Peptides against a protein of PDB entry 1MQS. Designs and how they scored, part 143

Target 1, 223 residues: chain A of PDB entry 1MQS
Amino acid sequence: ILKMLFLNKDLNNNDNITTITDDIFNQQEIIWKVLILDIKSTATISSVLRVNDLLKAGITVHSLIKQDRSPLPDVPAIYFVSPTKENIDIIVNDLKSDKYSEFYINFTSSLPRNLLEDLAQQVSITGKSDKIKQVYDQYLDFIVTEPELFSLEISNAYLTLNDPKTTEEEITGLCANIADGLFNTVLTINSIPIIRAAKGGPAEIIAEKLGTKLRDFVINTNS

## One batch from the design tools (peptide; made by RFdiffusion4, then SolubleMPNN)

Design b2_p23_8_s1 (from b2_p23_8, 12 letters changed)
Fold by OpenDDE base, seed 3:
Structure b2_p23_8_s1 (fold): chain B 223 residues (1-223), chain A 23 residues (1-23)
Amino acid sequence: as target 1 above (223 residues)
Amino acid sequence: SPAKDLTKELKELIEEYRKKLEE
């Protein structure tokens, strides 16, 4: 995902997201961009990236593809949306209206041949093909699905986490194990979750650890 | 990355359609 945000430049995928963003932010000039999403891609982005990550990647504004967006004719745009006829039509309309200076299009899944042809045909009519700089598809190999309830069946997890005699180190260790279990579950079901946790307790610790693992994984696999 | 680069293919298709429009 970070690769996409940096216009598909080569990134060191051996580092975590924080290291990558810090290195790029400190060593390279930031290209400010607008990010256009749909509902599905918004859920994905929100699950693995923080607002600060977007900022460090040079995303100045992000919005939904279907909402009314202000023109930024001097700003390059990154589209990260589903490969649908509707989205293609909107992109072409944005192109026609010179809404952005450059268009970097990233489809979340495979773009069917008929839609590729349709996109090409429509763009040819506009005479503005030079503004389209990149087109990618199959960007995500994970999907956002409906919520599911499950248990990891970790022995005495609740008791340990609520025992006043349990040390902070023990809690941290247990939370790490829970996060690992959840992470493995995510991989098994091939779905990226949106993480929610109550503040001020072990759940928050678990959420943080899981979030980090997911971010690192997505960066390493989808960069 | 699982992403596939379609840029070249798209550009070629655009050119083909452009030529058809000029005929």
Scores: peptide ipSAE 0.629, ipTM 0.946, DockQ to the pose 0.373
Fold by OpenDDE base, seed 2:
Structure b2_p23_8_s1 (fold): chain B 223 residues (1-223), chain A 23 residues (1-23)
Amino acid sequence: as target 1 above (223 residues)
Amino acid sequence: SPAKDLTKELKELIEEYRKKLEE
């Protein structure tokens, strides 16, 4: 993931994420980029990276691929999205509209041959193939298949939580709301979940809050 | 498996389709 944020440059893999980002930040000029995600990739990034990691990687703005995004014609864009026809169509549309200066496309899993050909065909029509600088696939080594996946509009929350303009109070409030939502979900399904969260980010805050709520609930219910 | 670079392959395909359009 860090590799893609640095436009797939060779990174020294022997160091911790923080060390890598710090080293790159100190040694190279930061290229500011836009990061475009989908729901699946957002979850992945949130589990691996901290808020400050994105900034250190030069990510100035991040958004969902399906959201309306403002044109930034002078800014390069990194796509990290699922290899779907829908996403390809959106990328091509972004290319047609000159939404960004350069396109670095990274698919989360394997890109089927038919979709690769479709992408090529559509790009050929635009005449803007020069703007596509990189295309990678199979970026995620593993697909976590959880049979019971509940999505709580994590994308909007992630964007808000990772916006540098968001205040600490707003973050705390949002985390509390998310924890409440998750708690209600747990109560609805009548199952106590195992909570796993990335360290050092909003997910940890949410996990802590949720854990506390669940513990309190169990104690109160058994009392 | 590690990430696979498809850039070259894509560019080649784009050129192929471009030629077809000019035909």
Scores: peptide ipSAE 0.628, ipTM 0.945, DockQ to the pose 0.333
Fold by OpenDDE base, seed 1:
Structure b2_p23_8_s1 (fold): chain B 223 residues (1-223), chain A 23 residues (1-23)
Amino acid sequence: as target 1 above (223 residues)
Amino acid sequence: SPAKDLTKELKELIEEYRKKLEE
């Protein structure tokens, strides 16, 4: 799962989640990305990861695949969903609409051949295959029950960002909270990261806020 | 990780379907 969150880069499997996230953060590179889940994968993620882990992995926003999501054309997306026709259709629609800059698709279980071919056929029609950077399957070999779904408070961040009634101020507030979390992580690791954020979305806001906090911290520590 | 990389296979299939469309 952590490997997925870091775009399937090689990770040391012998380390715990905290160590892995810390090590990656210490590389002074964080890539902001969106995590797209379904009900099943949400349960899995919530059972294994904490909100802080997601933040350390650069996940600023997570949403359900069936929910209406705002376009973030400059932001890479990680899909972690069940290999179903419905999910494939949604992914292709997201691709067609340029909803995200890059698509990292991870299916929770084995992708049937017929669905792989269907995905390929649909993508070929869009002419946007270059945006698909990775496709993996068989990530999970266990079934997680639904009761663990809400441990990451996914609903709050998603609702805040996607509720049409949400004010710009509220979005800014949420971004500030995320930036605070990231800042605390930076302080804990005692390393100033290179922040890479896509423009035009929450990631940019978060990056700016985090940058400001870091600058302020450096100034205050050097006075 | 038990995860399997299907990227190459998918890209190849996409190319095959693309060729069929041009035909």
Scores: peptide ipSAE 0.620, ipTM 0.943, DockQ to the pose 0.297
Fold by OpenDDE base, seed 5:
Structure b2_p23_8_s1 (fold): chain B 223 residues (1-223), chain A 23 residues (1-23)
Amino acid sequence: as target 1 above (223 residues)
Amino acid sequence: SPAKDLTKELKELIEEYRKKLEE
């Protein structure tokens, strides 16, 4: 899985996930990517990786394949999804619409020959085969219980946070909105989360804001 | 089992289908 996040480059398998991510983070420039998942792959990712691991791997945004996703034409995408006709059709549609700059497709299990041919046939019609950089299958050997996954669906959050022209005020405002959304979600599910965030960026700001909101809420309700 | 690389095979199939479309 970690190998997939680094575009299937050779990784030293003798180290734990944290050591590997730290070493790569320190040695190579991070390529920021979008991670596209389905329900099954989400369960796998959640069981193996922490949010911090994804960030260290250059995954800034992750979304479900069936969800509406904003176009990021200058950002490469990693698909980690089940080998189904539906998912293939969605990938091809994303390709047609130039939703991402590059497509790294990783199927969770074996891709049947008929679906491989279908994918090839559809891609041939688009004339955009050059955007498909990799196709892998057989990533998952186990089934994990489905986790609860949600998204705030804030439009262009990634672009706003990563645009060098974005002002500090705009970043602060967006972080506040995200923190509010997360706070509301926490209240809705009635569970206090453990907050983890990478240091030195918007994620830390969001984490701090959310933490403050939660602490204030707990103090006020216990009181 | 390690992940299997299908990239080359896919590219070849794409080219085959492309040729069929021009026919």
Scores: peptide ipSAE 0.620, ipTM 0.945, DockQ to the pose 0.301

Design b2_p23_8_s2 (from b2_p23_8, 13 letters changed)
Fold by OpenDDE base, seed 2:
Structure b2_p23_8_s2 (fold): chain B 223 residues (1-223), chain A 23 residues (1-23)
Amino acid sequence: as target 1 above (223 residues)
Amino acid sequence: SPAKDLTEELKKLIEEYKKKLKE
């Protein structure tokens, strides 16, 4: 994932994420980029990276691919999305509209040949193939099966949590809402989960809140 | 498996389609 954020340059993988980001930040000029995600890739990013990691990687703005996004014609964009016809069409549309200066496309899983052909065909018509700088697939080492992925469908949660302009109070409030949603889900499934979260970010806050709620519930129910 | 670079393959395909459009 870090490799992707640094435009697939060779990174020394022997260090932890923090060390890698710090080293790159200190040694190279930061290229500011836009990060375009989908729901699946958002979950992946949030599990691995902290808010500060994105900033250190030069991510100025991040958005969902299906959301309306403001044009940034002078800013390069990194796409990290599922290899679907819908996403390809959106990327091509963004290309046609000159939404960004450069396009770095990273598909989360394997890109089928038919979709690669479709992408090529559509791009050929635009006359803007020079803006596509990179295309990668099979980026994720693990496949999260859709049936096992549960979404609370909280609008813009990831964006809000990772926006540097968001206040601590807003973050706390949103984390509480997420924890409540997860708690309700646990109650519905009637199973106590093992909670795992990345350290140093909103996920940790959510995990802590959820853990507290579950502990309180168990204590109160057994009382 | 590690990420696969498809850039060159894509560029090749784009050129092929461009040729077809001119024909």
Scores: peptide ipSAE 0.614, ipTM 0.942, DockQ to the pose 0.332
Fold by OpenDDE base, seed 5:
Structure b2_p23_8_s2 (fold): chain B 223 residues (1-223), chain A 23 residues (1-23)
Amino acid sequence: as target 1 above (223 residues)
Amino acid sequence: SPAKDLTEELKKLIEEYKKKLKE
């Protein structure tokens, strides 16, 4: 799962989650990305990862696949969802609408051949196959009960970012909270990361806020 | 079980379907 959040790069499996995230955070640029989940994968993620782990992985926004999500055409997206016809159709629709800049698709269980072919057929019609960067089949053999805390977090993030009634102030507030979390992480590992953020979205706002906090901290500490 | 990379297989299938659309 953690590997998925880092675009399926090779990770040292001998370390615990905290050590892995810290090492990656220290050595690599943070790429801001969106995480798309379903109910089943939400339960899985909540059981394995903490909120801080998602932040360390560069997840700026997470939402449910069946919900209406705001377009972030300059932001890469990670899908971690069940291999169903419905989810495939939604992914293809997101592709057609240029919902995100890049698509990293991770199915929670075995993808049947017929669905793989269906996905291929639909994508072939869109002419946007280049946006699909990865497709993985991840076998989750366990069912975990969904923690309420994680569900609330997803819901809150989704509502804040996708509700047309959401004010700029609310968005700014959420971004500030995320930036604070990232800042605390940086302080914990005692390393200043290089931040890569997509332009025109929440990621940019977060990056700017984080940058400001880091600069202020450095100035205050050296004084 | 480790995740299986299906990217290449998908890309291959996409190209096959593209060819079919042009026939």
Scores: peptide ipSAE 0.607, ipTM 0.940, DockQ to the pose 0.296
Fold by OpenDDE base, seed 1:
Structure b2_p23_8_s2 (fold): chain B 223 residues (1-223), chain A 23 residues (1-23)
Amino acid sequence: as target 1 above (223 residues)
Amino acid sequence: SPAKDLTEELKKLIEEYKKKLKE
């Protein structure tokens, strides 16, 4: 799962989640991403990872694939969903509408050949195949029940960021909280990360706030 | 079982379908 969140880069499997996230955070640029889930994958993610782990992996927002999602055309997206015709159609629709800048697709189980063909056919018509960067399957061998608290927190954050009735102040407040979490992580590791954030979305706001906090901290500590 | 990379297979299939559309 962590490998998926880091765009399937090679990770040292001998380390625990905290060590892996800390090492990557210190040594590599964090790419801010959107995570798209379904009900099954949400349960799995919630059982293995905490909200703080997702933040450390550069996940700024997560949403259900069937939910109405705001376009983030400059933000890469990770899909972690069941290999179904319905999900494939939604992914292709997101591609057509330029919902995200890049598409990293990870199916929870084996993708049937007929669905792979269907995906290929639909994508070929869009002319936007270059936006699909990765496709993986067989990611999960088991389904674990979802911790309720984790799911609730994730849903609330997503709803707040994507609700058209949400004020700019509320969005700013949520982004500040996320930045605080990341800031605390940086301090714990005692290393300043290189931050990369997509433009035009919450990730940019978070990156800016985090940068400011880090700069302020350094100035205050040296003064 | 580790996750399987289908990226190259998908890209190949996409190109095949593109050829069919031009035909």
Scores: peptide ipSAE 0.608, ipTM 0.940, DockQ to the pose 0.296
Fold by OpenDDE base, seed 3:
Structure b2_p23_8_s2 (fold): chain B 223 residues (1-223), chain A 23 residues (1-23)
Amino acid sequence: as target 1 above (223 residues)
Amino acid sequence: SPAKDLTEELKKLIEEYKKKLKE
């Protein structure tokens, strides 16, 4: 995902998202760009990236593809949307209206041949094909699905976390194990979760750890 | 990366359609 946000430039896959964004931010001028999403991709982005991550990646504004958007003719746009006829038509309309300076199109899943042909045909009519700089598909390995309830069945987790004799180090260790379990579960079900946790407790620690793991994984997988 | 680059394919198709428009 970070690769996409940096216009599919090669990134160091061995670093975490914070290190990558910090390095890029400090080493080179950031290209400011607009990010256009749909409902599905919004859920994915929200599960993996924080607002600060987007900012550090040079995303000045993000909007839904179906939402009315103000023209920014001097700003490049990154589309990260589902490969549908509707979205293609909207992209072409944005192209026709010179809504952005450049178009970097990233489809969340595989783009069917017929839709690729349709996109090409429509773009050919506009005479503005030069504004389309990149087109990618199959960007996401995971899908966002409806919530499922499950248990890791970690022995004595509740008791350990609530025992006043338990040390902070022990809590941290247990939380790490729980996060690992959740992470593995996510990979197993091939679905990216949206993480929620209560503030001020072990759940927050677990959520943070899991979030970090997911971010790192997505960076490595999509780079 | 799981992503596939379709840029060249798209550009090729666009040129083909442009030619058809001129015929």
Scores: peptide ipSAE 0.615, ipTM 0.943, DockQ to the pose 0.375

Design b2_p23_8_s3 (from b2_p23_8, 12 letters changed)
Fold by OpenDDE base, seed 5:
Structure b2_p23_8_s3 (fold): chain B 223 residues (1-223), chain A 23 residues (1-23)
Amino acid sequence: as target 1 above (223 residues)
Amino acid sequence: SPAKDLTKELNELIEEYKKKLKE
């Protein structure tokens, strides 16, 4: 994933994410980029990267592929999305509209031959094939979905929490709301979950808040 | 599994389709 954020340049894999990002940040001029995600890739990014990691990687703006996005014709774009016909059509449309200066396309899983051909055909019509700098696939292995998956619009929350324009107050408020939502979900299903969260980000804040709520609830229920 | 580079293959396909369009 980090390799993708640095335009698939060779990175020394022996270092942790923080060391890699720090070394690159200190040694090379940061190329500012736009990151375009979908629901699946957003979940993956959220699980692997901390809040400041995107900024260290030169990601200034990140958005969902299906959302309306402002043109940034002088900014390169990294797509990290599922290999679907819909996503390909959107990418081609972005290409046609000169939405970005360069296109670095990374599919989360294997790109079927028919979709590769479709992409090629559509791009050939645009006459803008020179803007497509890279196409990669098979970034993610098969993700085993846990039974009874519950989502609170994780993509929107992630985008808000990781937007550099978001205020501390907004982050705190959103984390509280998410914790409340999760707490209510736990009560609804009548099952106490094991809480797992990445360290150093909003997820940790949410986990702590949720843990406190659950502990308080258990103590109050058992008295 | 490491990511696979499809850039060359895509470019080859694009050129093939461009030829078909001129045809």
Scores: peptide ipSAE 0.606, ipTM 0.941, DockQ to the pose 0.327
Fold by OpenDDE base, seed 1:
Structure b2_p23_8_s3 (fold): chain B 223 residues (1-223), chain A 23 residues (1-23)
Amino acid sequence: as target 1 above (223 residues)
Amino acid sequence: SPAKDLTKELNELIEEYKKKLKE
């Protein structure tokens, strides 16, 4: 799962989640991403990862695949969803509408051959195959059926970022909270990360706020 | 079982379908 969040880069599997996220945060540029889930994958993510882990992995917002999501054309997206015809159609529609800059598709279980062919056929018609950077399957060997673990206390705040009813002030406030969390992480690891944020979305706001906080901290400490 | 990379296979299929569309 962590590999997926880091676009399937090689990770040291011998380390715990915290160590891995800290090392990546310290040594590599953080790529801000959107995470798209379904009900099944949400349960899985909630059981394994904490909100802080998602932030350290550069996940600025997560949403359900069936929810109305705002376009973030400059932001890469990670899909972690069940291999169904419905989900494939939604992904292709997102591709057609240029909803995100890049598409990293990870199916929770094995993708049937017929669905792979369907995906290929639909993508071929769009002329936007270059936006699909990765396709993986078989991430989960078991379906975590524990619905109760779904309470990612991911504060309603992250869903709020994609809610069209959310005000600009609310978005700004949420971004500030995320930036605060990242700032605290940076201080804890005693390393200033290189932050890459997509333009035109919450990631950019977060990056700017974080940058300001870091600059202020350095100025105050040298003083 | 580790996750399986289908990227190459998908791209090959996409190219095949593109050829069919031109015919």
Scores: peptide ipSAE 0.606, ipTM 0.940, DockQ to the pose 0.309
Fold by OpenDDE base, seed 2:
Structure b2_p23_8_s3 (fold): chain B 223 residues (1-223), chain A 23 residues (1-23)
Amino acid sequence: as target 1 above (223 residues)
Amino acid sequence: SPAKDLTKELNELIEEYKKKLKE
């Protein structure tokens, strides 16, 4: 994922994420870019990266691929999305509209040959193939055995939590709301989950809040 | 498996389709 955020340049893999981001931040001029995600990739990024990691990687703005996005014709874009026909069509439309200056496309899993050919065909018609700088696939090696992925409104939450304009109070409030939502879900399914969260980000805050709520609930119900 | 670079393959396919459009 970090490699993707740095336009698939060779990174020294022996260092922690923080060390890598710090080293790159200190040694190279930051290229400011836009990050385009979908629901699945948003969840992935949120599990691995901290809020400040995106900024250190030069991500100025991040958005969902299906959301209306403002044109930034002078800014390069990184796409990190599922290899679907729908996403390919949206990327091509963004290309046609000159929404960004350069396109770095990274698919979360393997891109089927038929979709690669479809992408090529559509791009050939636009006459703007020079704007596509990179195409990668198979970024997510972990087949998350699709747990019943209860995607809560993770997309809006991630965007808000990672917006540098968002206040600490707003972050805390949102995390509390997410924890409440998860807690209600747990109660609905009548099972106690094992909670795992990435350290140093909103996910940890949510996990702590949820854990506390669950512990309190168990104590109160057994009481 | 590590991420796979498809850039060259894509560009080759694009050129093939461009040729077809001119025929």
Scores: peptide ipSAE 0.610, ipTM 0.942, DockQ to the pose 0.346
Fold by OpenDDE base, seed 4:
Structure b2_p23_8_s3 (fold): chain B 223 residues (1-223), chain A 23 residues (1-23)
Amino acid sequence: as target 1 above (223 residues)
Amino acid sequence: SPAKDLTKELNELIEEYKKKLKE
């Protein structure tokens, strides 16, 4: 994933993510770029990277592929999305509209041959193939989906929580809503989870709120 | 990284389709 954010340059994989990002941030001029995600890839990014990591990688703005996005014709874009016909069509439309200066396309899983051909055919018609700088696939093929993995509107939450314009009050409110959602899920499954959260971020706030709710529930039910 | 570079393959396909359009 970090390799993708640095336009698939060869990175020494032996170093900690923090060390890599710090070294690049300090040694190289940051090229600011837009990161375009879908729901699935947003969940992946949020699980692996922190907001600060994205900033250090030169990601100034991140958006969902299906959202209305403002044109940034002078800014390169990194797509990290599922290999679907819908996403390909959107990418091609973005290309036609000159929405970005350069297109770095990274599919989360393997791109079927028929979709690769479809992409090629559509791009050939646009006459703007020179703007597509890279196409990669199979980024998440090595990630085994956990059997009990679920998502609670992670994409919107992630975007809101990581927007520098979001107020502390808004963050607190969103965290509370997420904690409520998780709490309801726990009650539905009728199991007490082990809560794990990254330190120093919204996830920790959510974990604390959820923990409190669960403790209160146990006390009230035993009581 | 399991990621596969498809850039060259895509460009080749694009050129093939461009040729077909001129025909």
Scores: peptide ipSAE 0.613, ipTM 0.943, DockQ to the pose 0.327

